# Peptides against a protein of PDB entry 1Y0J, part 8

Target 1, 39 residues: chain A of PDB entry 1Y0J
Amino acid sequence: EARECVNCGATATPLWRRDRTGHYLCNACGLYHKMNGQN

## One batch from the design tools (peptide; aimed at target 1 V6 C8 N39)

Design b2_p13_8_s3 (made by RFdiffusion4, then SolubleMPNN; from b2_p13_8, 8 letters changed)
Fold by OpenDDE base, seed 1:
Structure b2_p13_8_s3 (fold): chain B 39 residues (1-39), chain A 13 residues (1-13)
Amino acid sequence: as target 1 above (39 residues)
Amino acid sequence: SLEENRARREAEK
């Protein structure tokens, strides 16, 4: 098994992030979530 | 956008 971004499915990223409810996001998707609070 | 990020990953496959 391998961790994957719940949004884009990426399995590798410079930095794993988590959304407000704890789901794993790759750096790119996580930053978008953080900056916009939307999809 | 999140949609754009998803599309980019899909294209990489």
Scores: peptide ipSAE 0.086, ipTM 0.631, DockQ to the pose 0.242
OpenDDE base, seeds 2, 3, 4, 5: peptide ipSAE 0.080, 0.070, 0.129, 0.073; ipTM 0.626, 0.615, 0.671, 0.616; seed 4 fails the geometry check

Design b2_p13_8_s4 (made by RFdiffusion4, then SolubleMPNN; from b2_p13_8 with A4E A5R)
Fold by OpenDDE base, seed 1:
Structure b2_p13_8_s4 (fold): chain B 39 residues (1-39), chain A 13 residues (1-13)
Amino acid sequence: as target 1 above (39 residues)
Amino acid sequence: SLAERAAARAAAA
């Protein structure tokens, strides 16, 4: 399975994160979302 | 929150 970040489409990341609704985010997008509540 | 911290942890592929 080729997982990808739902925000930026990245298929590789040092750390896969998940938002509050369960969507997969790359590390960068996940941190941005957490800090700002949105991408 | 605890939920946010859990979501931020590494997810297995």
Scores: peptide ipSAE 0.115, ipTM 0.620, DockQ to the pose 0.047
OpenDDE base, seeds 2, 3, 4, 5: peptide ipSAE 0.114, 0.108, 0.077, 0.104; ipTM 0.663, 0.655, 0.630, 0.603

## One batch from the design tools (peptide; aimed at target 1 N39)

Design b2_p14_1 (made by RFdiffusion4)
Pose (drawn by RFdiffusion4):
Structure b2_p14_1 (pose): chain A 39 residues (1-39), chain P 14 residues (1-14)
Amino acid sequence: as target 1 above (39 residues)
Amino acid sequence: EEALEELEEELEEE
């Protein structure tokens, strides 16, 4: 609905987080790209 | 994905 997640596809996320590369990630897959540090 | 590429390079160097 809102956007297409590149890791899970869950559009029922409370909020969307954009990665530095410009991708759209959810509160889960997006948090991973932050906490992991790597890609 | 980038981390997997770095690991392959490290293995080639070793």

Design b2_p14_1_s1 (made by RFdiffusion4, then SolubleMPNN; from b2_p14_1, 7 letters changed)
Fold by OpenDDE base, seed 1:
Structure b2_p14_1_s1 (fold): chain B 39 residues (1-39), chain A 14 residues (1-14)
Amino acid sequence: as target 1 above (39 residues)
Amino acid sequence: EEARREEEERRRLE
C-alpha cells in the first residue's frame, strides 16, 4: 500500500499506472507519458 | 485492500 510515482514522487493517486518496465506512475504522469511519450 | 490494489494496477501505461 506504500507506493511512489517514479516521475513526480506522488504517494497518492486515484489510479496507479505502470510504464513498459513496470515502474509505477500516478494517473496524471501516466497519462502524460502515454500521450507524449515521456516526461 | 487487495481489491483496491487490483484496481490500482488495472491500468497499464501502454
Scores: peptide ipSAE 0.054, ipTM 0.588, DockQ to the pose 0.025
OpenDDE base, seeds 2, 3, 4, 5: peptide ipSAE 0.033, 0.039, 0.076, 0.073; ipTM 0.529, 0.528, 0.554, 0.568; seeds 4, 5 fail the geometry check

Design b2_p14_1_s2 (made by RFdiffusion4, then SolubleMPNN; from b2_p14_1, 10 letters changed)
Fold by OpenDDE base, seed 3:
Structure b2_p14_1_s2 (fold): chain B 39 residues (1-39), chain A 14 residues (1-14)
Amino acid sequence: as target 1 above (39 residues)
Amino acid sequence: DEAARRARELAELA
């Protein structure tokens, strides 16, 4: 199975995160979304 | 992508 961060397109990350609506984010983008509440 | 750039910068500092 292939997975991509919906924000930056990364296919690998130390930790997969998910936003409030269930979209997959890499660790870095997940932290950004958490801090800012939006893309 | 600007959002990606900002995300990487913030993650590196945090």
Scores: peptide ipSAE 0.123, ipTM 0.700, DockQ to the pose 0.133
OpenDDE base, seeds 1, 2, 4, 5: peptide ipSAE 0.110, 0.113, 0.113, 0.111; ipTM 0.677, 0.688, 0.684, 0.685

Design b2_p14_1_s3 (made by RFdiffusion4, then SolubleMPNN; from b2_p14_1, 8 letters changed)
Fold by OpenDDE base, seed 2:
Structure b2_p14_1_s3 (fold): chain B 39 residues (1-39), chain A 14 residues (1-14)
Amino acid sequence: as target 1 above (39 residues)
Amino acid sequence: DEAKKEEEEKKLLE
């Protein structure tokens, strides 16, 4: 099983997150999207 | 064992 952040393509992160639609985001991108309400 | 891995992974999901 391989996962990657839909935003930056990162394959490793201390914490996987998901956006409202269920897309996987690395911790950094997930936090960024949550803060900016983007994507 | 795969199920255990999935559980650990789920724990790291937001």
Scores: peptide ipSAE 0.038, ipTM 0.405, DockQ to the pose 0.020
OpenDDE base, seeds 1, 3, 4, 5: peptide ipSAE 0.032, 0.036, 0.034, 0.028; ipTM 0.468, 0.402, 0.384, 0.434

Design b2_p14_1_s4 (made by RFdiffusion4, then SolubleMPNN; from b2_p14_1, 8 letters changed)
Fold by OpenDDE base, seed 4:
Structure b2_p14_1_s4 (fold): chain B 39 residues (1-39), chain A 14 residues (1-14)
Amino acid sequence: as target 1 above (39 residues)
Amino acid sequence: SELAKKLKELLEKE
């Protein structure tokens, strides 16, 4: 198994982030969630 | 979301 971004499915990223409930997001999706409050 | 997926590369350049 490998870690995956819960939004886009990426398995590699410069920086792993987490959403407010603890799910892993790649850097880009994490920034998107922060800016828009949605997937 | 699909929108977030499409914007991935652009956001990583910020």
Scores: peptide ipSAE 0.047, ipTM 0.562, DockQ to the pose 0.218
OpenDDE base, seeds 1, 2, 3, 5: peptide ipSAE 0.051, 0.055, 0.052, 0.044; ipTM 0.569, 0.572, 0.568, 0.555; seeds 1, 2, 3, 5 fail the geometry check

Design b2_p14_2 (made by RFdiffusion4)
Pose (drawn by RFdiffusion4):
Structure b2_p14_2 (pose): chain A 39 residues (1-39), chain P 14 residues (1-14)
Amino acid sequence: as target 1 above (39 residues)
Amino acid sequence: SPLPPLVDSDDALT
């Protein structure tokens, strides 16, 4: 609905986080890109 | 339904 997740596809996220590359990630897959540090 | 908020991440993606 809101956007297409590139890791899970869950659009029922409380918020969306954009990665530095400009991708749209959820509060789960997006947090992974932050905490993992790498891609 | 309303869209959820969007925020920018400060990730490194190294």

Design b2_p14_2_s1 (made by RFdiffusion4, then SolubleMPNN; from b2_p14_2, 5 letters changed)
Fold by OpenDDE base, seed 5:
Structure b2_p14_2_s1 (fold): chain B 39 residues (1-39), chain A 14 residues (1-14)
Amino acid sequence: as target 1 above (39 residues)
Amino acid sequence: PPLPPVVDSDDLGK
């Protein structure tokens, strides 16, 4: 039952983030979404 | 239930 980034599939990250719909994102992907407003 | 993220989801663009 490992957590995965819904964008890149990473199972480990320095900081787990979550989008507005509740999907888990690794730090990198979360920041990408933050900066661009989309993926 | 899953734990909340460390970073607020509202801080993300999408």
Scores: peptide ipSAE 0.059, ipTM 0.574, DockQ to the pose 0.394
OpenDDE base, seeds 1, 2, 3, 4: peptide ipSAE 0.050, 0.059, 0.055, 0.056; ipTM 0.550, 0.571, 0.568, 0.570

Design b2_p14_2_s2 (made by RFdiffusion4, then SolubleMPNN; from b2_p14_2, 5 letters changed)
Fold by OpenDDE base, seed 3:
Structure b2_p14_2_s2 (fold): chain B 39 residues (1-39), chain A 14 residues (1-14)
Amino acid sequence: as target 1 above (39 residues)
Amino acid sequence: GPKPPVVDSDDLLK
């Protein structure tokens, strides 16, 4: 499976996250958005 | 190898 973070484009992460609409975020971007709302 | 897990955005890595 070729997965890519919709925020930063990373293709590898220790933990994939999904936003409320189901898009994939790497762990770092997911946590960032959780804390700050948006990039 | 094994793929990384997937969690919803509100979940935290324990």
Scores: peptide ipSAE 0.275, ipTM 0.725, DockQ to the pose 0.308
OpenDDE base, seeds 1, 2, 4, 5: peptide ipSAE 0.244, 0.244, 0.250, 0.246; ipTM 0.716, 0.708, 0.717, 0.711

Design b2_p14_2_s3 (made by RFdiffusion4, then SolubleMPNN; from b2_p14_2, 5 letters changed)
Fold by OpenDDE base, seed 4:
Structure b2_p14_2_s3 (fold): chain B 39 residues (1-39), chain A 14 residues (1-14)
Amino acid sequence: as target 1 above (39 residues)
Amino acid sequence: APLPPVVDSDDLGL
């Protein structure tokens, strides 16, 4: 399939994360948002 | 090759 991180635009990651509204985040951005209260 | 797994925001890892 084709996924893209809504934060950085990456199309590849070892783990995809999905926010409350269903948007995809790469692992790095998802963890960053979790630790910093989203951006 | 298998697709990467998906984790919902309610179950994000530490």
Scores: peptide ipSAE 0.331, ipTM 0.749, DockQ to the pose 0.367
OpenDDE base, seeds 1, 2, 3, 5: peptide ipSAE 0.327, 0.085, 0.078, 0.079; ipTM 0.760, 0.608, 0.610, 0.611

Design b2_p14_2_s4 (made by RFdiffusion4, then SolubleMPNN; from b2_p14_2, 4 letters changed)
Fold by OpenDDE base, seed 3:
Formats: structure tokens, C-alpha cells, sequence
Structure b2_p14_2_s4 (fold): chain B 39 residues (1-39), chain A 14 residues (1-14)
């Protein structure tokens, strides 16, 4: 049941984030998409 | 720094 970022697959991060539907993102991916609006 | 992998962006925004 190890948590992983749904974008990059990382299993460790300084801060877990979540998207609007509850999927987990690492800090970097969460910030990237929040700031850019797209990949 | 490298960009994250391409995925459907709609679901990834908080």
C-alpha cells in the first residue's frame, strides 16, 4: 500500500499533495501542474 | 530541471 505520485511515480516526497479528486501527487508535480495548468 | 512525465493535466490540479 505504498503511496506513489500519480504523475511521476515517486514514492517519497517532502510533502504529499492531492489533486481535486484525491489522487496523490508529490510536492514537485503538484506545484508544477498548479502553477502551469498543464504539462 | 526536467519536466514531469506527460499525463492528462485535467486531473492533476488542486
Amino acid sequence: as target 1 above (39 residues)
Amino acid sequence: PPLPPVVDSDDLLR
Scores: peptide ipSAE 0.090, ipTM 0.574, DockQ to the pose 0.109
OpenDDE base, seeds 1, 2, 4, 5: peptide ipSAE 0.087, 0.077, 0.086, 0.089; ipTM 0.618, 0.558, 0.609, 0.588

Design b2_p14_3 (made by RFdiffusion4)
Pose (drawn by RFdiffusion4):
Order: C-alpha cells, then sequence, then structure tokens
Structure b2_p14_3 (pose): chain A 39 residues (1-39), chain P 14 residues (1-14)
C-alpha cells in the first residue's frame, strides 16, 4: 500500500525508513541496514 | 546476507 519493501514486502509498518542509497525500507528491514552497518 | 537478516529478525521479535 504505502511502498514496496525490498526484504519482506510488509507494507503494514508503523513507519518507513529510507536508506542512504535512497531505497525505501520498513521499521524492520530498515533497522537492519542501520544496526548491521553493512549492506 | 540473508542468514544475518533472518537471525536479526528472530532477535528483534524476541
Amino acid sequence: as target 1 above (39 residues)
Amino acid sequence: SAAELEAFLADLEA
């Protein structure tokens, strides 16, 4: 609905986080790209 | 990697 997640596809996220590369990630897959540090 | 992502999601849900 809101956007297409590149890791899970869950659009029922409370919020969306954009990666530095410009991708759209959820609160889960997006947090991973922050906490992991790597891609 | 995919394995790291799965382990991270399991920890996040716990």

Design b2_p14_3_s1 (made by RFdiffusion4, then SolubleMPNN; from b2_p14_3, 7 letters changed)
Fold by OpenDDE base, seed 1:
Structure b2_p14_3_s1 (fold): chain B 39 residues (1-39), chain A 14 residues (1-14)
Amino acid sequence: as target 1 above (39 residues)
Amino acid sequence: SEEEFQEFLAKLKA
């Protein structure tokens, strides 16, 4: 199965990011939460 | 924080 962003469900992104527990996030969602200090 | 993010995910999945 394809990798999915745990936040928005996207299966494609220019850069996969991960939270501190290893869950995958697309670049946009990862940056959004990082910028808002929500991770 | 990771805790806040997990809480956010919980709300999305509800």
Scores: peptide ipSAE 0.106, ipTM 0.559, DockQ to the pose 0.155
OpenDDE base, seeds 2, 3, 4, 5: peptide ipSAE 0.111, 0.088, 0.071, 0.103; ipTM 0.566, 0.564, 0.537, 0.553; seeds 2, 3 fail the geometry check

Design b2_p14_3_s2 (made by RFdiffusion4, then SolubleMPNN; from b2_p14_3, 9 letters changed)
Fold by OpenDDE base, seed 1:
Structure b2_p14_3_s2 (fold): chain B 39 residues (1-39), chain A 14 residues (1-14)
Amino acid sequence: as target 1 above (39 residues)
Amino acid sequence: SEEDFQRFLEELKA
């Protein structure tokens, strides 16, 4: 499939994260936000 | 929705 992170546009990640409505984030973007409190 | 996604990001940041 052709999936993209809705934050950075990456098409590959060791772990796809999803919100309650199904938006996909790569693992890196999710963790970055979690660690820094910034987008 | 974009609003839902923003809420998701805020949850991650919390």
Scores: peptide ipSAE 0.115, ipTM 0.600, DockQ to the pose 0.063
OpenDDE base, seeds 2, 3, 4, 5: peptide ipSAE 0.109, 0.101, 0.105, 0.076; ipTM 0.566, 0.562, 0.559, 0.553; seeds 2, 3, 4, 5 fail the geometry check

Design b2_p14_3_s3 (made by RFdiffusion4, then SolubleMPNN; from b2_p14_3, 7 letters changed)
Fold by OpenDDE base, seed 1:
Structure b2_p14_3_s3 (fold): chain B 39 residues (1-39), chain A 14 residues (1-14)
Amino acid sequence: as target 1 above (39 residues)
Amino acid sequence: SKEEFEKFLEELKA
């Protein structure tokens, strides 16, 4: 299996994150949107 | 927003 960040397409990351619907995000993308989201 | 982003991603996965 090959997992990819749904935002940037990265296939490797120090930590895979998931949004509330289960989509995978690399650590960077997950943190970026978490940091800039008002909800 | 994070919520708007997630909705957008959901659309892409559909």
Scores: peptide ipSAE 0.065, ipTM 0.533, DockQ to the pose 0.196
OpenDDE base, seeds 2, 3, 4, 5: peptide ipSAE 0.063, 0.063, 0.058, 0.064; ipTM 0.529, 0.524, 0.520, 0.531

Design b2_p14_3_s4 (made by RFdiffusion4, then SolubleMPNN; from b2_p14_3, 8 letters changed)
Fold by OpenDDE base, seed 2:
Formats: sequence, structure tokens, C-alpha cells
Structure b2_p14_3_s4 (fold): chain B 39 residues (1-39), chain A 14 residues (1-14)
Amino acid sequence: as target 1 above (39 residues)
Amino acid sequence: SEEDFQAFLEELKA
């Protein structure tokens, strides 16, 4: 299967995350959003 | 909110 982070385009990550609508984010982008509390 | 998150993503892409 093919998957990429909707933010940075990375195709590999230690842990795939998802937003509320199901978009995939790499671990780094997902954590950055979570840590900054912008949602 | 989801809208805020999408705005955040757009900002990161810029």
C-alpha cells in the first residue's frame, strides 16, 4: 500500500496518525499539532 | 476544531 503524510508528504514514519476526518499524518506532524493545541 | 486544524496544515505547507 501507498501512504503519505498530508502535511509534509513523508511516506515513512515510526507511527501513522490520523486527523478527525481520517487524513494521515506522520508522527512528527501529528505530534506537532497536538503539542501546540491548535484544534 | 477541524477547521482550525486544516488552517494549521495549510500554514505548515506554506
Scores: peptide ipSAE 0.112, ipTM 0.565, DockQ to the pose 0.180
OpenDDE base, seeds 1, 3, 4, 5: peptide ipSAE 0.105, 0.105, 0.101, 0.109; ipTM 0.565, 0.561, 0.554, 0.566

Design b2_p14_4 (made by RFdiffusion4)
Pose (drawn by RFdiffusion4):
Parts: C-alpha cells; structure tokens; sequence
Structure b2_p14_4 (pose): chain A 39 residues (1-39), chain P 14 residues (1-14)
C-alpha cells in the first residue's frame, strides 16, 4: 500500500525509513541496514 | 488510510 519493501514486502509498518542510497525500507528491514552497518 | 511517516536515516552503508 504505502511502498514496496525490498526485504520482506510488509507494507503494514508503523513508519518507513529511507536508506542513504535512497531506497525505501520499513521499521524492520530499515533498522537492519542501520544496525548491521553494512549492506 | 494515511501514509505512514517517512524517516531519512543518515547512516552510511559499508
């Protein structure tokens, strides 16, 4: 609905987080890209 | 339904 997740596809996220490359990630897959540090 | 907020993260990927 809101956007297409590149890791899970869950559009029922409380918020969306954009990665530095400009991708759209959820509160789960987006947090991973932050906490992991790598891609 | 309204769209959820968007947050721009400042963490650079390695």
Amino acid sequence: as target 1 above (39 residues)
Amino acid sequence: HPLPPLVDDDTTLS

Design b2_p14_4_s1 (made by RFdiffusion4, then SolubleMPNN; from b2_p14_4, 8 letters changed)
Fold by OpenDDE base, seed 1:
Structure b2_p14_4_s1 (fold): chain B 39 residues (1-39), chain A 14 residues (1-14)
Amino acid sequence: as target 1 above (39 residues)
Amino acid sequence: PPLPPVEDSDVEPK
């Protein structure tokens, strides 16, 4: 029920993202991963 | 991976 970003642990974000392995990332971490290809 | 929920966006690292 309570989703959290696998990178930073945030439990709230304006937009949930999901990496290619299916893990949930907050918007900020997702964008970071997308742009930099890593944590 | 499964399709994301309607509220989510996929992230594909470079």
Scores: peptide ipSAE 0.105, ipTM 0.642, DockQ to the pose 0.244
OpenDDE base, seeds 2, 3, 4, 5: peptide ipSAE 0.083, 0.086, 0.105, 0.096; ipTM 0.600, 0.619, 0.634, 0.618

Design b2_p14_4_s2 (made by RFdiffusion4, then SolubleMPNN; from b2_p14_4, 9 letters changed)
Fold by OpenDDE base, seed 5:
Structure b2_p14_4_s2 (fold): chain B 39 residues (1-39), chain A 14 residues (1-14)
Amino acid sequence: as target 1 above (39 residues)
Amino acid sequence: PPLPPVEVSDVVPL
């Protein structure tokens, strides 16, 4: 029942983010998507 | 529609 980043699989992050469809992203992956629009 | 935030500090584009 552990949350994990849908992009990299990380289960821990300083800050959880989410995409527009509700998928959880770690801080790093979320920022990447935010800045680049795609992975 | 996106779920309400819980521990999430930001919502990013797909």
Scores: peptide ipSAE 0.092, ipTM 0.641, DockQ to the pose 0.187
OpenDDE base, seeds 1, 2, 3, 4: peptide ipSAE 0.088, 0.078, 0.082, 0.085; ipTM 0.636, 0.612, 0.634, 0.628

Design b2_p14_4_s3 (made by RFdiffusion4, then SolubleMPNN; from b2_p14_4, 8 letters changed)
Fold by OpenDDE base, seed 2:
Structure b2_p14_4_s3 (fold): chain B 39 residues (1-39), chain A 14 residues (1-14)
Amino acid sequence: as target 1 above (39 residues)
Amino acid sequence: PPLPPVEDSDVVPK
């Protein structure tokens, strides 16, 4: 019952994001991936 | 295909 960013391991974020295959990313990592397509 | 966002989540487009 604990979500974790698959990129940085963060367990808390103001907004959880998710990639197209369902992997959770924190807001920061998600935004980076959105802009660059990768980490 | 991309999944729809969940309650407090936003889908990251590739």
Scores: peptide ipSAE 0.077, ipTM 0.628, DockQ to the pose 0.129
OpenDDE base, seeds 1, 3, 4, 5: peptide ipSAE 0.092, 0.073, 0.082, 0.076; ipTM 0.639, 0.624, 0.624, 0.616; seeds 1, 4 fail the geometry check

Design b2_p14_4_s4 (made by RFdiffusion4, then SolubleMPNN; from b2_p14_4, 8 letters changed)
Fold by OpenDDE base, seed 5:
Structure b2_p14_4_s4 (fold): chain B 39 residues (1-39), chain A 14 residues (1-14)
Amino acid sequence: as target 1 above (39 residues)
Amino acid sequence: PPLPPVEDSDVVPR
């Protein structure tokens, strides 16, 4: 399996996150979205 | 609302 961040395309991260519709985000992108009210 | 988290991931709220 090759999981990929839907925002930046990264394939590796310390922690995978998921948005409200189930799409995967790397830790960095997920935290950015959380802090800026985006997702 | 966010889907419940899976075992290897954390949900980003919004």
Scores: peptide ipSAE 0.120, ipTM 0.680, DockQ to the pose 0.138
OpenDDE base, seeds 1, 2, 3, 4: peptide ipSAE 0.078, 0.072, 0.085, 0.080; ipTM 0.624, 0.645, 0.626, 0.624

Design b2_p14_5 (made by RFdiffusion4)
Pose (drawn by RFdiffusion4):
Structure b2_p14_5 (pose): chain A 39 residues (1-39), chain P 14 residues (1-14)
Amino acid sequence: as target 1 above (39 residues)
Amino acid sequence: STPEMKAAHAALEA
């Protein structure tokens, strides 16, 4: 609905986070790209 | 991550 997640596809996220590369990630897959540090 | 994401990340880090 809101956007297409590249890791899970869950559009029922409370909020969306954009990665530095410009991708759209959720509160889960987006947090992983932050906490992991790597890609 | 997808190859496109890895390529864009590597370009950003360069």

Design b2_p14_5_s1 (made by RFdiffusion4, then SolubleMPNN; from b2_p14_5, 10 letters changed)
Fold by OpenDDE base, seed 3:
Structure b2_p14_5_s1 (fold): chain B 39 residues (1-39), chain A 14 residues (1-14)
Amino acid sequence: as target 1 above (39 residues)
Amino acid sequence: ASPEHLEAYKRLLE
């Protein structure tokens, strides 16, 4: 299997990120989540 | 990433 962004399904990214619960996000989705997510 | 995609992601976590 290959890693996938849990938000957009991308399988390639310059930098894999993780959300606060440990789910993998591509760089773009991770940054968006960080900027706009509830804290 | 877009607002629509983020909201869909949040719904998956609920």
Scores: peptide ipSAE 0.079, ipTM 0.608, DockQ to the pose 0.107
OpenDDE base, seeds 1, 2, 4, 5: peptide ipSAE 0.066, 0.071, 0.063, 0.066; ipTM 0.601, 0.584, 0.567, 0.570; seeds 1, 4 fail the geometry check

Design b2_p14_5_s2 (made by RFdiffusion4, then SolubleMPNN; from b2_p14_5, 6 letters changed)
Fold by OpenDDE base, seed 5:
Structure b2_p14_5_s2 (fold): chain B 39 residues (1-39), chain A 14 residues (1-14)
Amino acid sequence: as target 1 above (39 residues)
Amino acid sequence: ASPEELEAAAALEA
């Protein structure tokens, strides 16, 4: 199976990130979530 | 995040 960003659904990213609960986020969504605390 | 906000985040990773 392919990994998918839980926010935007992207299956490819320069860097996979994970939120505090372990969900995978693409780099862009992860940075946004980190800065704002939400998707 | 909205598409606009994601684009802003993408700019941060550049």
Scores: peptide ipSAE 0.081, ipTM 0.650, DockQ to the pose 0.087; fails the geometry check
OpenDDE base, seeds 1, 2, 3, 4: peptide ipSAE 0.075, 0.079, 0.072, 0.071; ipTM 0.642, 0.650, 0.640, 0.633; seeds 1, 2, 3, 4 fail the geometry check

Design b2_p14_5_s3 (made by RFdiffusion4, then SolubleMPNN; from b2_p14_5, 9 letters changed)
Fold by OpenDDE base, seed 1:
Structure b2_p14_5_s3 (fold): chain B 39 residues (1-39), chain A 14 residues (1-14)
Amino acid sequence: as target 1 above (39 residues)
Amino acid sequence: ASPEELEAARRLEE
């Protein structure tokens, strides 16, 4: 297997997150989405 | 994530 952030394509992150629809996001992108409430 | 990481993430979306 090889997980990838659906937003930036990163394959490694200190913490995997997921958006409301279950897609994997790296920590940075996940926080970005959370902080901005959207993409 | 640091401010730089967040900004990088933003740019990757554009």
Scores: peptide ipSAE 0.091, ipTM 0.652, DockQ to the pose 0.053
OpenDDE base, seeds 2, 3, 4, 5: peptide ipSAE 0.086, 0.080, 0.088, 0.081; ipTM 0.657, 0.629, 0.643, 0.622; seeds 2, 5 fail the geometry check

Design b2_p14_5_s4 (made by RFdiffusion4, then SolubleMPNN; from b2_p14_5, 6 letters changed)
Fold by OpenDDE base, seed 5:
Structure b2_p14_5_s4 (fold): chain B 39 residues (1-39), chain A 14 residues (1-14)
Amino acid sequence: as target 1 above (39 residues)
Amino acid sequence: ASPEHLEAAAALEA
């Protein structure tokens, strides 16, 4: 299936992340959120 | 997304 990071639009990543509401984030954006508590 | 709500998953083929 096609998948896209809801933050940056990336379609490929070493590791997909997902929030509890089902939004997909690439690894970079997911870690950014985790480290900063926001984007 | 909330950092406390993030889960990781292996990338899957399209």
Scores: peptide ipSAE 0.065, ipTM 0.531, DockQ to the pose 0.051
OpenDDE base, seeds 1, 2, 3, 4: peptide ipSAE 0.063, 0.063, 0.062, 0.063; ipTM 0.531, 0.526, 0.526, 0.521; seeds 3, 4 fail the geometry check

Design b2_p14_6 (made by RFdiffusion4)
Pose (drawn by RFdiffusion4):
Structure b2_p14_6 (pose): chain A 39 residues (1-39), chain P 14 residues (1-14)
Amino acid sequence: as target 1 above (39 residues)
Amino acid sequence: AAERALYEARLAAR
């Protein structure tokens, strides 16, 4: 609906987080790219 | 560039 997640595809996320590369991630897969640090 | 290519590969796999 809102956007296409690149890790899970869950569009039912409370909010969307954009990565530094410009990709659209959810509150779950987006948090991973922050907490992990790496890609 | 490598990070973007990794995202594109993940998206193509889906």

Design b2_p14_6_s1 (made by RFdiffusion4, then SolubleMPNN; from b2_p14_6, 7 letters changed)
Fold by OpenDDE base, seed 2:
Structure b2_p14_6_s1 (fold): chain B 39 residues (1-39), chain A 14 residues (1-14)
Amino acid sequence: as target 1 above (39 residues)
Amino acid sequence: DEEVAKYEKLLAER
């Protein structure tokens, strides 16, 4: 299915993640948010 | 955190 990271706009990633409000994040952005306390 | 990783396996296959 087509999907896009809400942070960087990437359409492909080794692992999709999702923030607390349900928005999709690529693996890199999801981990960045996690490491910095934003997700 | 948990919300980011919670559904990662399911989401990775979509």
Scores: peptide ipSAE 0.077, ipTM 0.552, DockQ to the pose 0.102
OpenDDE base, seeds 1, 3, 4, 5: peptide ipSAE 0.063, 0.054, 0.077, 0.063; ipTM 0.513, 0.532, 0.554, 0.514; seeds 1, 4 fail the geometry check

Design b2_p14_6_s2 (made by RFdiffusion4, then SolubleMPNN; from b2_p14_6, 5 letters changed)
Fold by OpenDDE base, seed 5:
Structure b2_p14_6_s2 (fold): chain B 39 residues (1-39), chain A 14 residues (1-14)
Amino acid sequence: as target 1 above (39 residues)
Amino acid sequence: SEAKALYEAKLAAR
């Protein structure tokens, strides 16, 4: 199975990120969730 | 937020 962003399903990104619980996010989604925190 | 709720729902569905 290929890696995919848990938020948007993207399978390719310039930079893979991870949320605080270790789930993979594409760069865009990772930045969004980092900025918004628990909101 | 709704964004958080949607995100958590997606995580739970995996």
Scores: peptide ipSAE 0.317, ipTM 0.733, DockQ to the pose 0.241
OpenDDE base, seeds 1, 2, 3, 4: peptide ipSAE 0.322, 0.314, 0.321, 0.278; ipTM 0.735, 0.734, 0.733, 0.737; seeds 1, 2, 3 fail the geometry check

Design b2_p14_6_s3 (made by RFdiffusion4, then SolubleMPNN; from b2_p14_6, 8 letters changed)
Fold by OpenDDE base, seed 4:
Structure b2_p14_6_s3 (fold): chain B 39 residues (1-39), chain A 14 residues (1-14)
Amino acid sequence: as target 1 above (39 residues)
Amino acid sequence: EEEVKKWEEKLAAR
């Protein structure tokens, strides 16, 4: 598979995350979105 | 296939 972080474009990460719409984020970007996301 | 965490999942805090 060819997964890519929708925020930074990284193709490798210690842990893949997914946003509320299902898009893939690398660990760092996923944590950033979690901290800055709106509920 | 692999396990993927949701960005909304709470971080462990200890």
Scores: peptide ipSAE 0.151, ipTM 0.591, DockQ to the pose 0.038
OpenDDE base, seeds 1, 2, 3, 5: peptide ipSAE 0.101, 0.086, 0.075, 0.090; ipTM 0.581, 0.523, 0.525, 0.544

Design b2_p14_6_s4 (made by RFdiffusion4, then SolubleMPNN; from b2_p14_6, 4 letters changed)
Fold by OpenDDE base, seed 1:
Structure b2_p14_6_s4 (fold): chain B 39 residues (1-39), chain A 14 residues (1-14)
Amino acid sequence: as target 1 above (39 residues)
Amino acid sequence: DRERALWEARRAAR
């Protein structure tokens, strides 16, 4: 088994991030979410 | 909208 970004499905990333609910996001998705995310 | 943000992030990340 492998961790995967809940958004894009990537299984490899330079840095795992987490969304506000705790789900794992790859670095790219996490940064995008942080900068552009809305409730 | 969290779901919208994730959808957009999906596009941006690929």
Scores: peptide ipSAE 0.251, ipTM 0.753, DockQ to the pose 0.116
OpenDDE base, seeds 2, 3, 4, 5: peptide ipSAE 0.254, 0.247, 0.254, 0.242; ipTM 0.756, 0.751, 0.755, 0.749; seeds 2, 4, 5 fail the geometry check

